# Designs tried in a protein design run: peptides against a protein of PDB entry 6JX3. Part 28

Target 1, 85 residues: chain A of PDB entry 6JX3
Amino acid sequence: AEFRLRPEISVAQTDYGMVLLDGRSGEYWQLNDTAALIVQRLLDGHSPADVAQFLTSEYEVERTDAERDIAALVTSLKENGMALP

## One batch from the design tools (peptide; aimed at target 1 W29 N32 T34 A35)

Design b2_p26_7_s4 (made by RFdiffusion4, then SolubleMPNN; from b2_p26_7, 10 letters changed)
Fold by OpenDDE base, seed 2:
Structure b2_p26_7_s4 (fold): chain B 85 residues (1-85), chain A 26 residues (1-26)
Amino acid sequence: as target 1 above (85 residues)
Amino acid sequence: MVVVERVSGPSSSPYRPEIRRLAPRP
């Protein structure tokens, strides 16, 4: 299924980077630049494979590592209530 | 286009994707 944020999650761009705010709990999470890049591309409709390919062109990272990092990030976002399962 | 070099150790790499909880739930 496509990557989507939960309805209660808002995205804010701050001086410190992308922040995801849970409007119900008041929790908020800061994403570093690479995490933000991944999330933005996924939200734009790119597949994890697309994002992995992109990361290997932007960073000195191996494709397999990029794929695992994306999967881990997505899992974390789901587990912490930011992304829909 | 700037390519960021990967540094040793994922915890110190500027590449490594990271999320940080800034405020706990009440």
Scores: peptide ipSAE 0.446, ipTM 0.780, DockQ to the pose 0.298
OpenDDE base, seeds 1, 3, 4, 5: peptide ipSAE 0.405, 0.400, 0.375, 0.422; ipTM 0.776, 0.776, 0.750, 0.785

Design b2_p26_8 (made by RFdiffusion4; failed a check: the pose's geometry)
Pose (drawn by RFdiffusion4):
Structure b2_p26_8 (pose): chain A 85 residues (1-85), chain P 26 residues (1-26)
Amino acid sequence: as target 1 above (85 residues)
Amino acid sequence: ALDEMLARMAAGERPRTLDVPEYPRR
């Protein structure tokens, strides 16, 4: 249940936002503010459920949408090689 | 690799995104 980045992934905070770098493939990605917030909280050890609660308390988003959006982001992070399965 | 990436971004390169819809704050 622990969200983990793949070992070759590095992170930078930049003027454009949070960036992930794959040190093997050389692919690098930009996360928008909400994606960065979700990833940061997941890396802290919070569950996706915790993050959904946070998002609905802080932002104008329904819980159901927050859960789906978190799940889609995590799926995308796995699909694109940033996060371990 | 991180420094090279940051140099490229400073030179105008823009990476792909892994975005979540943005929400207004309450």

Design b2_p26_8_s1 (made by RFdiffusion4, then SolubleMPNN; from b2_p26_8, 12 letters changed)
Fold by OpenDDE base, seed 1:
Structure b2_p26_8_s1 (fold): chain B 85 residues (1-85), chain A 26 residues (1-26)
Amino acid sequence: as target 1 above (85 residues)
Amino acid sequence: ALDAVLAALAAGAVPPSIDAPQYARR
């Protein structure tokens, strides 16, 4: 299934990295560089497999670790109410 | 409002963070 943010979530690019804001609750979260990169690519329509390939090509990470890190991040975004299930 | 959040961040606010591991670039 396509990765999507919940409709109440807004994205902002800041000098401190990507920020996600829940427009209903007022809660907001900061993403570190790796998380922001993964989210940006997923929102652009890349599959988790595409993102894993990108990470292994650009960074010193093994494919299995990249896949696990992507899956863990997606799970976290869903559990924190930022991404749709 | 997003403007208020951005102003708070510029002033040094530290929200909760959602992170992924940092990797060394090849």
Scores: peptide ipSAE 0.665, ipTM 0.904, DockQ to the pose 0.879
OpenDDE base, seeds 2, 3, 4, 5: peptide ipSAE 0.658, 0.663, 0.662, 0.661; ipTM 0.902, 0.903, 0.903, 0.903

Design b2_p26_8_s2 (made by RFdiffusion4, then SolubleMPNN; from b2_p26_8, 11 letters changed)
Fold by OpenDDE base, seed 3:
Structure b2_p26_8_s2 (fold): chain B 85 residues (1-85), chain A 26 residues (1-26)
Amino acid sequence: as target 1 above (85 residues)
Amino acid sequence: RLDEVLAQLAAGARPPTISAPQYARR
């Protein structure tokens, strides 16, 4: 299953970090550094496993925690209508 | 809409944050 944003959601890079914009409603969200990094890598075609490996190699986080954090973020984005199920 | 959003951000508006835990670099 490939991670994809819903068609109405666009990404913008700003001085304040990554922003997601819903072109239909006008709602937008700011991503913190970790969330932006995860989303960027997923959108680039990396699997959650790839992202977890990247996080554990670059940051002081355990594999299990990284996997949980990625899964939680993906679930949130899907549940909040930003990512496709 | 994007231009308007960027203008709002530049003016100090802060939308809800989507966050994941902050990690220390190795």
Scores: peptide ipSAE 0.712, ipTM 0.926, DockQ to the pose 0.900
OpenDDE base, seeds 1, 2, 4, 5: peptide ipSAE 0.709, 0.707, 0.711, 0.708; ipTM 0.927, 0.926, 0.927, 0.925

Design b2_p26_8_s3 (made by RFdiffusion4, then SolubleMPNN; from b2_p26_8, 11 letters changed; failed a check: the pose's geometry)
Amino acid sequence: KLEEVLEKLKAGERPKTIDVPQYARR

Design b2_p26_8_s4 (made by RFdiffusion4, then SolubleMPNN; from b2_p26_8, 8 letters changed; failed a check: the pose's geometry)
Amino acid sequence: RLAEVLARLAAGERPPTIDAPEYARR

## One batch from the design tools (peptide; aimed at target 1 A35 S57 E58 V61)

Design b2_p27_1 (made by RFdiffusion4)
Pose (drawn by RFdiffusion4):
Structure b2_p27_1 (pose): chain A 85 residues (1-85), chain P 27 residues (1-27)
Amino acid sequence: as target 1 above (85 residues)
Amino acid sequence: RETVSVRPSPHGMTGVFHVPEYAPRPR
């Protein structure tokens, strides 16, 4: 249940926002503010459920949408090689 | 409703992991 980045992934905070770099493939990605917030919380060890609660308390988003959006982001992070399955 | 997607990067990166932009709840 622990969200983990793949070992070759590096992170930078930049003026554009949070960036993930794959040191093997050389692919690098930008996360928008909400995506960065979700990833940071997941890396802290919070569950997706915790993050959904946070998002609904802080932003104008329904819990159901927050859960789906978190799930989709995590799926995308796995699909694109940033996160371990 | 807008959904989570991968989009082209305007800054020359591989892409952007886009989560819809939410407005903060007013306090």

Design b2_p27_1_s1 (made by RFdiffusion4, then SolubleMPNN; from b2_p27_1, 9 letters changed)
Fold by OpenDDE base, seed 4:
Structure b2_p27_1_s1 (fold): chain B 85 residues (1-85), chain A 27 residues (1-27)
Amino acid sequence: as target 1 above (85 residues)
Amino acid sequence: RPEVAILPSPHGYTGVLYVPEYARRPR
């Protein structure tokens, strides 16, 4: 299944990094650079496996660690009401 | 490994999602 944000969530780029804003509640979440990079690639249609391959090719990170970080981020985005299940 | 934190702001609280940053491979 494709990664998608909830309809009420907007994406903004700020001086402090990527922000995900809930247009209904006003709650917002700031992402650090690594999290933002992962989210951007997922939204572009890359699978978590694709993103893991990208991270291991560009950064000094092992495949298993990249996969774990991606999975945990996706889980957090869903649990905190930003991404669709 | 990812960290979720809530930081105070003038308009309430801001959530922060943090994935550990990696060193870029040199080339």
Scores: peptide ipSAE 0.406, ipTM 0.741, DockQ to the pose 0.591
OpenDDE base, seeds 1, 2, 3, 5: peptide ipSAE 0.383, 0.399, 0.396, 0.405; ipTM 0.728, 0.737, 0.736, 0.741

Design b2_p27_1_s2 (made by RFdiffusion4, then SolubleMPNN; from b2_p27_1, 9 letters changed)
Fold by OpenDDE base, seed 3:
Structure b2_p27_1_s2 (fold): chain B 85 residues (1-85), chain A 27 residues (1-27)
Amino acid sequence: as target 1 above (85 residues)
Amino acid sequence: RPRVEIRPSPYGYSGVLYVPEYAPRPR
């Protein structure tokens, strides 16, 4: 249930925003602002439900859309080898 | 087109993890 990055993944803040770096493969991914916001809150220990509540409170987004975006991002992070299953 | 996607990066990254930007609610 806890969201965690894989141990080989490092987080960096760059001029282009948050970046995730795979220290083993050398792959690295830029995150846009919304993705970075979600990832940071998850890494801070907030649940996906917490993040959805935060997004709908602070931004003009519906709860359903926020939940789907969060879930899709988490899935992408897992399937692309950035987050633990 | 999916809302969340990995887009090509113009900066040499493997990609850009993209979630749609939301407008801040007025406070």
Scores: peptide ipSAE 0.646, ipTM 0.894, DockQ to the pose 0.836
OpenDDE base, seeds 1, 2, 4, 5: peptide ipSAE 0.441, 0.640, 0.645, 0.636; ipTM 0.753, 0.893, 0.895, 0.890

Design b2_p27_1_s3 (made by RFdiffusion4, then SolubleMPNN; from b2_p27_1, 8 letters changed)
Fold by OpenDDE base, seed 3:
Structure b2_p27_1_s3 (fold): chain B 85 residues (1-85), chain A 27 residues (1-27)
Amino acid sequence: as target 1 above (85 residues)
Amino acid sequence: REEVAILPSPHGYSGVLYVPEYAPRPR
C-alpha cells in the first residue's frame, strides 16, 4: 500500500527539525534527521524499497537494517495516528 | 533528543520519532 499521511496531519520544518502536527487535536511529533529523511522521500513518492536503496547508497547501513528501520518508522506513524493504514 | 515545546498544543509535544542515525559513506 502507498504511504500517505492522514489528511489532518501537517508537516512543518523548524529549527528543531521536522514536525508532524495534528491540526485537529494539536498533538505533534518531532522527527530526528533520519526519520525526517525517510518521511520526506516517502512523501515524494519513493517506495520503502527505494528509500532503503537510497540509505544504503549514502550511509553505512546494511540493506536489511535500513528496511527494518523504515518499516518500524512507518508502523509508528500509523500507530500514532499520523499515517493512513 | 530532549522534549521541546515548539508549538502551542492542547495535547502538547508527543515525543520524538527516532530512526537510528547512520554514518555517511566516504566519498
Scores: peptide ipSAE 0.465, ipTM 0.769, DockQ to the pose 0.442
OpenDDE base, seeds 1, 2, 4, 5: peptide ipSAE 0.455, 0.463, 0.445, 0.451; ipTM 0.763, 0.767, 0.761, 0.765

Design b2_p27_1_s4 (made by RFdiffusion4, then SolubleMPNN; from b2_p27_1 with T3R S5A M13L F17L H18Y R27V)
Fold by OpenDDE base, seed 5:
Structure b2_p27_1_s4 (fold): chain B 85 residues (1-85), chain A 27 residues (1-27)
Amino acid sequence: as target 1 above (85 residues)
Amino acid sequence: RERVAVRPSPHGLTGVLYVPEYAPRPV
């Protein structure tokens, strides 16, 4: 399953970081740096497994923690109407 | 433990998606 944003969601880069904007509701969400890094790699076509490998290679994080963080973030993005199911 | 957080924003945003910041590995 390819990670994909909903069609009404746009991505913006701001002074405060990456923002996802819902063009229908006007709701928008800021991503912190780690969240933005994960989302950007997923949007670039990397699988969650690819992203987990990247995180564990570049940062001091355990594989299991990286996998949990990615899965939880993806779930949040879907539940908050930003990513397609 | 739950590490990823969704927080309300005091700056007009709907919310903030937060994943804990990781320390870079030495190169």
Scores: peptide ipSAE 0.524, ipTM 0.829, DockQ to the pose 0.838
OpenDDE base, seeds 1, 2, 3, 4: peptide ipSAE 0.509, 0.502, 0.521, 0.500; ipTM 0.825, 0.818, 0.827, 0.821

Design b2_p27_2 (made by RFdiffusion4)
Pose (drawn by RFdiffusion4):
Structure b2_p27_2 (pose): chain A 85 residues (1-85), chain P 27 residues (1-27)
Amino acid sequence: as target 1 above (85 residues)
Amino acid sequence: SPPKMPVADSEALIAAFRAEPLRLLGS
């Protein structure tokens, strides 16, 4: 249940936002503010459920949408090689 | 309960998130 980045992933905070770099493939990705917030909270050890609660308390988003959005982001992070399965 | 952030700002952030939460910059 623990969200983990793949070992070769590095992170930078930049003027454009949060960036993930795959040290092996050389692919690098930009996360927007909400994606960065979600990833940071997941890395802190919070559950996706915790993050959904945070998002609905802080942003104009329904809980159902927050859960789906978090799930889609995590799926995308796994699909694109940034997060471990 | 209502969100802690202004509605217009929070909507804009969520819209940006759903447009593209993950963007490939290069390889």

Design b2_p27_2_s2 (made by RFdiffusion4, then SolubleMPNN; from b2_p27_2, 16 letters changed)
Fold by OpenDDE base, seed 4:
Structure b2_p27_2_s2 (fold): chain B 85 residues (1-85), chain A 27 residues (1-27)
Amino acid sequence: as target 1 above (85 residues)
Amino acid sequence: AAPSLPRAESRRRVEEFRAAPITRLGS
């Protein structure tokens, strides 16, 4: 399935990194650098598998760990109302 | 092929990511 943000969520780039803003509630979240990288690639249309492969090429991390990291992030974004289920 | 980043820097970034990938700043 395609990773998508909820329609009320807007993305902003700040001096501190990527920020996601809920235009309805006003709640906003900052993503750290690696989280932002993952989200950017997912939004660009890369699959979680693609992103996992990318992470293993950039960082000293095992493929399975990268996959778990991505899954955990996606779950968190969904649970916190930023990404569509 | 080895990862693009040196081991120490890679480890730092991975740990930083896992510590707090998202942080609620407010509302």
Scores: peptide ipSAE 0.629, ipTM 0.900, DockQ to the pose 0.894
OpenDDE base, seeds 1, 2, 3, 5: peptide ipSAE 0.622, 0.618, 0.621, 0.621; ipTM 0.899, 0.897, 0.898, 0.898

Design b2_p27_2_s3 (made by RFdiffusion4, then SolubleMPNN; from b2_p27_2, 15 letters changed)
Fold by OpenDDE base, seed 4:
Structure b2_p27_2_s3 (fold): chain B 85 residues (1-85), chain A 27 residues (1-27)
Amino acid sequence: as target 1 above (85 residues)
Amino acid sequence: GPPSLPPEVSRALVEEHREAPIRLLGR
């Protein structure tokens, strides 16, 4: 299904990378470059499969590893209150 | 085709991603 951030989450692009701010809790998180790339692609409407293919084309990553990395990141974003279930 | 980044750079980014894809900076 569609990947979405929670309504209280704001996205900021900074000199140090993508930052997600929870407007209610005040917590803010930095995504490293690869995580930001994944999130941006998902938010743009690409499927996890699309993103996995993209990663294998851009990075020296096996398809299976890319899929696992994406799944792990999405899980982390949900568990830490940034993405909707 | 080959990755668009040099292999050593690509590998470093992948490893960094797996180790710390997100970091809590503050609250």
Scores: peptide ipSAE 0.245, ipTM 0.684, DockQ to the pose 0.867
OpenDDE base, seeds 1, 2, 3, 5: peptide ipSAE 0.116, 0.170, 0.185, 0.232; ipTM 0.591, 0.639, 0.631, 0.662; seed 1 fails the geometry check

Design b2_p27_2_s4 (made by RFdiffusion4, then SolubleMPNN; from b2_p27_2, 15 letters changed)
Fold by OpenDDE base, seed 5:
Structure b2_p27_2_s4 (fold): chain B 85 residues (1-85), chain A 27 residues (1-27)
Amino acid sequence: as target 1 above (85 residues)
Amino acid sequence: GPPSLPREVSRALVEKHRAAPITLLGR
């Protein structure tokens, strides 16, 4: 399944980073700049593999580390109620 | 794809990612 945010989640761009707000619970989270970049690309339709390739080409990160970080982030977003399973 | 970032910004993004990808701000 494609990566998607839950329908109750709103995205806001702030001077301090991307914020995800749950409109039902009121819970809200900040993503750091790297996490925001990953989420944006996933939402644009890129696969995790695409994003890993992008990170290794643009930043100082090893492919295996990029893959692990993306997987961990996606898991965290699902577990914390921001992304659909 | 998207354009490359300056070296200093690229380094900062990776370091920020290692520190705290997500942070609960409130509820």
Scores: peptide ipSAE 0.159, ipTM 0.634, DockQ to the pose 0.568
OpenDDE base, seeds 1, 2, 3, 4: peptide ipSAE 0.065, 0.098, 0.142, 0.102; ipTM 0.606, 0.615, 0.656, 0.628

Design b2_p27_3 (made by RFdiffusion4)
Pose (drawn by RFdiffusion4):
Structure b2_p27_3 (pose): chain A 85 residues (1-85), chain P 27 residues (1-27)
Amino acid sequence: as target 1 above (85 residues)
Amino acid sequence: RPKKPYDRAAAGANGLTRAEHDLRHHF
Protein backbone atom coordinates (compact mmCIF):
# COMPACT_ATOMS: atom_id res chain seq x y z
CA ALA A 1 0.00 0.00 0.00
CA GLU A 2 3.10 2.31 0.08
CA PHE A 3 3.58 4.62 -2.83
CA ARG A 4 7.17 4.58 -3.97
CA LEU A 5 9.07 6.19 -6.79
CA ARG A 6 11.23 3.99 -8.92
CA PRO A 7 14.87 4.02 -7.77
CA GLU A 8 16.15 5.96 -10.79
CA ILE A 9 13.73 8.86 -10.32
CA SER A 10 15.00 12.23 -9.16
CA VAL A 11 12.90 15.26 -8.21
CA ALA A 12 13.46 18.98 -8.61
CA GLN A 13 11.43 21.97 -7.51
CA THR A 14 11.64 24.64 -10.22
CA ASP A 15 9.95 27.87 -11.29
CA TYR A 16 7.75 25.76 -13.57
CA GLY A 17 6.84 23.41 -10.67
CA MET A 18 7.81 19.90 -9.61
CA VAL A 19 9.82 17.91 -12.11
CA LEU A 20 10.60 14.16 -12.11
CA LEU A 21 13.61 12.85 -13.96
CA ASP A 22 14.22 9.24 -14.97
CA GLY A 23 17.96 8.85 -14.76
CA ARG A 24 18.00 5.76 -16.98
CA SER A 25 15.67 6.68 -19.82
CA GLY A 26 16.30 10.40 -19.61
CA GLU A 27 12.59 11.13 -19.70
CA TYR A 28 11.54 13.99 -17.55
CA TRP A 29 8.12 15.15 -16.57
CA GLN A 30 6.45 18.20 -15.12
CA LEU A 31 3.73 17.85 -12.50
CA ASN A 32 1.16 20.59 -12.03
CA ASP A 33 0.48 21.94 -8.58
CA THR A 34 -2.19 19.44 -7.58
CA ALA A 35 -0.23 16.46 -8.97
CA ALA A 36 2.84 17.63 -7.06
CA LEU A 37 0.81 17.99 -3.87
CA ILE A 38 -0.59 14.48 -4.24
CA VAL A 39 2.81 12.93 -4.95
CA GLN A 40 4.42 14.76 -2.03
CA ARG A 41 1.77 13.54 0.34
CA LEU A 42 1.94 9.98 -0.94
CA LEU A 43 5.73 10.02 -0.51
CA ASP A 44 5.20 11.21 3.06
CA GLY A 45 3.44 7.89 3.68
CA HIS A 46 -0.12 9.16 3.53
CA SER A 47 -2.71 6.91 1.97
CA PRO A 48 -4.59 7.94 -1.16
CA ALA A 49 -7.60 8.15 1.17
CA ASP A 50 -5.74 10.67 3.32
CA VAL A 51 -4.85 12.68 0.24
CA ALA A 52 -8.47 12.63 -0.96
CA GLN A 53 -9.55 13.99 2.40
CA PHE A 54 -6.93 16.71 2.14
CA LEU A 55 -7.94 17.68 -1.35
CA THR A 56 -11.65 17.98 -0.45
CA SER A 57 -10.85 20.04 2.62
CA GLU A 58 -8.51 22.41 0.75
CA TYR A 59 -9.94 22.61 -2.75
CA GLU A 60 -13.27 22.87 -4.50
CA VAL A 61 -13.49 19.21 -5.34
CA GLU A 62 -15.84 16.41 -4.36
CA ARG A 63 -14.41 13.47 -2.47
CA THR A 64 -15.44 11.08 -5.24
CA ASP A 65 -13.59 13.16 -7.84
CA ALA A 66 -10.55 13.49 -5.62
CA GLU A 67 -10.31 9.71 -5.21
CA ARG A 68 -10.64 9.16 -8.93
CA ASP A 69 -8.13 11.85 -9.76
CA ILE A 70 -5.58 10.52 -7.27
CA ALA A 71 -6.02 7.01 -8.64
CA ALA A 72 -5.62 8.20 -12.22
CA LEU A 73 -2.47 10.14 -11.35
CA VAL A 74 -0.94 7.16 -9.52
CA THR A 75 -1.85 4.93 -12.47
CA SER A 76 -0.20 7.41 -14.81
CA LEU A 77 2.90 7.61 -12.67
CA LYS A 78 3.17 3.80 -12.81
CA GLU A 79 2.35 3.69 -16.53
CA ASN A 80 5.07 6.20 -17.33
CA GLY A 81 7.73 4.56 -15.20
CA MET A 82 7.96 7.02 -12.34
CA ALA A 83 6.31 4.91 -9.64
CA LEU A 84 6.75 1.29 -8.65
CA PRO A 85 3.76 -0.98 -9.15
CA ARG P 1 -11.63 29.64 5.15
CA PRO P 2 -12.54 29.55 1.36
CA LYS P 3 -11.33 26.69 -0.64
CA LYS P 4 -9.00 26.94 -3.58
CA PRO P 5 -10.36 26.24 -7.05
CA TYR P 6 -9.66 22.80 -8.45
CA ASP P 7 -9.12 22.22 -12.18
CA ARG P 8 -10.49 18.83 -13.10
CA ALA P 9 -9.34 19.22 -16.79
CA ALA P 10 -5.75 19.41 -15.56
CA ALA P 11 -6.22 16.82 -12.77
CA GLY P 12 -5.56 13.08 -12.58
CA ALA P 13 -3.46 11.67 -15.40
CA ASN P 14 -3.39 15.13 -17.01
CA GLY P 15 -1.42 16.39 -13.99
CA LEU P 16 1.67 14.63 -15.39
CA THR P 17 3.04 16.16 -18.61
CA ARG P 18 6.30 16.06 -20.52
CA ALA P 19 8.43 19.11 -19.76
CA GLU P 20 8.26 21.70 -22.52
CA HIS P 21 11.62 23.21 -21.55
CA ASP P 22 15.01 21.70 -20.99
CA LEU P 23 15.06 21.55 -17.17
CA ARG P 24 17.84 18.93 -16.82
CA HIS P 25 20.13 21.60 -15.43
CA HIS P 26 18.04 21.51 -12.19
CA PHE P 27 19.28 17.95 -11.47

Design b2_p27_3_s1 (made by RFdiffusion4, then SolubleMPNN; from b2_p27_3, 12 letters changed)
Fold by OpenDDE base, seed 2:
Structure b2_p27_3_s1 (fold): chain B 85 residues (1-85), chain A 27 residues (1-27)
Amino acid sequence: as target 1 above (85 residues)
Amino acid sequence: APRRPYDRSRAGANGLRRATRDVSSAF
């Protein structure tokens, strides 16, 4: 399924990295460099498999670990109300 | 180009954290 942020979530780029605002709760969240990269590529329409391939080519990470990390991040984004289920 | 270091301790769910209000200046 398509990865999408919830409509109440706003995105900004800062010197500290990508930040997310939940416009309803007022909560702020921050993504570190690799997490921001994953989210950006998913939002651009790349599949988790595409992102895993990208990570293994660009970073010192194995495919299985990349896949787990992407899945865990997506789950966290959904559980914390930033991404649509 | 050589592959970049990847910190597993900051990966997955640890890539997302609650931020303080001072990041509000970005919006």
Scores: peptide ipSAE 0.673, ipTM 0.897, DockQ to the pose 0.886
OpenDDE base, seeds 1, 3, 4, 5: peptide ipSAE 0.668, 0.668, 0.668, 0.669; ipTM 0.895, 0.893, 0.895, 0.896; seed 4 fails the geometry check

Design b2_p27_3_s2 (made by RFdiffusion4, then SolubleMPNN; from b2_p27_3, 10 letters changed)
Fold by OpenDDE base, seed 2:
Structure b2_p27_3_s2 (fold): chain B 85 residues (1-85), chain A 27 residues (1-27)
Amino acid sequence: as target 1 above (85 residues)
Amino acid sequence: APKKPYDRSRAGANGLRPAERDVSSAF
């Protein structure tokens, strides 16, 4: 399924990176640079496979590690109520 | 251009964390 944020989630860019507001809980979250890049590409319609390929082309990371990191981040976003299941 | 360093310790689930400062003004 398409990666999407829950409707109550707001996104902003700061000097410290991408941040997310959960409008239901009032909690603020932050994404580091690589996590923000992953989220932005997924939201833009790229598949996890596309993102993994991009990461291995831009960063010193192996494909398998990139794939696992993407999956783990997506899981975390879902578990913490920011991404739709 | 050379590939950028990738910090595995800050990857995956560690890429998402509670905000460390007040970022409310960004919204």
Scores: peptide ipSAE 0.704, ipTM 0.923, DockQ to the pose 0.924
OpenDDE base, seeds 1, 3, 4, 5: peptide ipSAE 0.702, 0.703, 0.701, 0.703; ipTM 0.923, 0.923, 0.922, 0.922

Design b2_p27_3_s3 (made by RFdiffusion4, then SolubleMPNN; from b2_p27_3, 11 letters changed)
Fold by OpenDDE base, seed 4:
Structure b2_p27_3_s3 (fold): chain B 85 residues (1-85), chain A 27 residues (1-27)
Amino acid sequence: as target 1 above (85 residues)
Amino acid sequence: PPKRPYDRSRAGAAGLRPAERDVSHAF
């Protein structure tokens, strides 16, 4: 399934990193560097498997941990109303 | 080049959090 943000979510880049605005609730969120990288790649159409491979190639992280972290982040984005189920 | 450090404590769900500062200007 394609990773997509909900239509009411806006994205911006700042000196502090990627930030998200929920236009309905007015809530602002921020992603740290690795989370922003994951989200960016997912939005670009890369699969979670692609992203896991990318993370293990760029960072000192094992494949299993990368996969778990990606899944957990995606779950959080969905649960907090930013990503479509 | 060497791989970058990866902070497990800030990974996964911890990568998303409510904004801690006024970021409204970015939109």
Scores: peptide ipSAE 0.711, ipTM 0.926, DockQ to the pose 0.938
OpenDDE base, seeds 1, 2, 3, 5: peptide ipSAE 0.391, 0.372, 0.421, 0.377; ipTM 0.847, 0.840, 0.857, 0.842

Design b2_p27_3_s4 (made by RFdiffusion4, then SolubleMPNN; from b2_p27_3, 10 letters changed)
Fold by OpenDDE base, seed 2:
Structure b2_p27_3_s4 (fold): chain B 85 residues (1-85), chain A 27 residues (1-27)
Amino acid sequence: as target 1 above (85 residues)
Amino acid sequence: MPKKPYDRSRAGANGLRPAERDVSSAF
């Protein structure tokens, strides 16, 4: 399925990294550098497999770990109401 | 180019956390 943020979610770039605002709850969230890269690439239309390949090319991470981390982040974004199911 | 360090302790679900400071001005 296509990764998409919920309509009420706003995105901004800050000196502290990528941040998200949930306009319904008023909550602000922070993504660290690797999480921000994952989200940006998914939003840009890359598949989780594409993102895993990117991570293993750029970072000292194994493919299996990258895949697990991507899936866990996506799940967290959905469970916390930022990404559409 | 050498690959960048990857922090497993901050990966996965830990890549997302409540903002620790006032970031409202960014929006």
Scores: peptide ipSAE 0.703, ipTM 0.921, DockQ to the pose 0.936
OpenDDE base, seeds 1, 3, 4, 5: peptide ipSAE 0.700, 0.701, 0.700, 0.703; ipTM 0.921, 0.920, 0.920, 0.920

Design b2_p27_4 (made by RFdiffusion4)
Pose (drawn by RFdiffusion4):
Structure b2_p27_4 (pose): chain A 85 residues (1-85), chain P 27 residues (1-27)
Amino acid sequence: as target 1 above (85 residues)
Amino acid sequence: PAPPHPASAVAAMRDMSEALRLLGTLP
């Protein structure tokens, strides 16, 4: 249940936002503000459920949408090699 | 309380290419 980045992933905070770098493939990705917030919270050890609660309390988003969005982001992070399965 | 951030702040999360965008590949 723990969200983890793959070992070769590095992170930078830049003027454009959060960036993830795959040190093996050389692919690097930009996360928007909400994606970065979600990833940061997941890395802190918070559950996706915790993050959904946070998003609905802080942003104009329904809980159901927040859960789906978090799940889709996590799936995308796994699909693109940034997060461990 | 009401959420302090607008709906637009999370709108991009419905499109994964906007929420997670490939910048490129390094050699």

Design b2_p27_4_s1 (made by RFdiffusion4, then SolubleMPNN; from b2_p27_4 with H5R A12S M16L E18Q L20I L22R)
Fold by OpenDDE base, seed 3:
Structure b2_p27_4_s1 (fold): chain B 85 residues (1-85), chain A 27 residues (1-27)
Amino acid sequence: as target 1 above (85 residues)
Amino acid sequence: PAPPRPASAVASMRDLSQAIRRLGTLP
């Protein structure tokens, strides 16, 4: 399924990293550099599998670990109200 | 042969496992 942010979520770039702001609740969250990279690629239409391949080709991370951690990130973004189910 | 994968702070196990952090609530 397509990865999408909820319509009330705004994205901002800060000196400390990417920030996601919920315009309804006012809650905001910081993504670390890896999470920001993953989110950007997912929003561009790449699949989690595509992103895992990208991470293993560009950085010192094993494929299985990348796949697991991407899945965990997507789950967290959904559960914390940033991404659509 | 394929080039070695670069070692980087980006996509470290620690970085992947600590992906998001709640900062607070705007007034």
Scores: peptide ipSAE 0.274, ipTM 0.690, DockQ to the pose 0.573
OpenDDE base, seeds 1, 2, 4, 5: peptide ipSAE 0.220, 0.212, 0.215, 0.242; ipTM 0.669, 0.667, 0.655, 0.690

Design b2_p27_4_s2 (made by RFdiffusion4, then SolubleMPNN; from b2_p27_4, 11 letters changed)
Fold by OpenDDE base, seed 5:
Structure b2_p27_4_s2 (fold): chain B 85 residues (1-85), chain A 27 residues (1-27)
Amino acid sequence: as target 1 above (85 residues)
Amino acid sequence: PAPPKSAEEVASMKDLSKAIRRLGRLP
């Protein structure tokens, strides 16, 4: 399934990183730099597996850890109403 | 492929265990 943000979510780039704003509830969240990179690549159509491979090639991160962290991030984004299930 | 970034540079991107942070609610 394709990763997508909910239609009410807006993305803003700030000096301190990526911010996601829910235009209905008014809730907003900041992503750290790694999470922002992951979200950007997912939105560009890369699979979680592709992103995990990318992280291990660019950073000192083990593949299994990258996969687990990406899955946790996606789950959090869905549970907090930012991404479509 | 590009060589992996240093541990310090990875740390500056912050821990994925704290990937998202709720900032608040706009009026």
Scores: peptide ipSAE 0.260, ipTM 0.730, DockQ to the pose 0.604
OpenDDE base, seeds 1, 2, 3, 4: peptide ipSAE 0.257, 0.259, 0.245, 0.243; ipTM 0.723, 0.727, 0.711, 0.707

Design b2_p27_4_s4 (made by RFdiffusion4, then SolubleMPNN; from b2_p27_4 with H5R A12S M16L L20I L22R T25R)
Fold by OpenDDE base, seed 5:
Structure b2_p27_4_s4 (fold): chain B 85 residues (1-85), chain A 27 residues (1-27)
Amino acid sequence: as target 1 above (85 residues)
Amino acid sequence: PAPPRPASAVASMRDLSEAIRRLGRLP
């Protein structure tokens, strides 16, 4: 299914990277540069498989590892209340 | 074919494994 942030989540670009803020609870998280890149591409409508292909073409990461790590990131975003199920 | 990788790597296995960090709660 389509990757989407929860409605209460706001995205901010800071000097230190991307920050996600829950407007209801006030909790917020920092994404590292790789995670921010992944989230941006997912929000643009690319599939996890598309993003894995992109990562392997641009950076030093193996395809299978990229796929597993993207899946883990998406799971973490859902479990921490940032992304919709 | 895929373009050549840039000189500076932004993504690594370490970067992917430590993707998110909870910073706190705003008042």
Scores: peptide ipSAE 0.252, ipTM 0.676, DockQ to the pose 0.529
OpenDDE base, seeds 1, 2, 3, 4: peptide ipSAE 0.237, 0.233, 0.238, 0.203; ipTM 0.676, 0.685, 0.675, 0.674

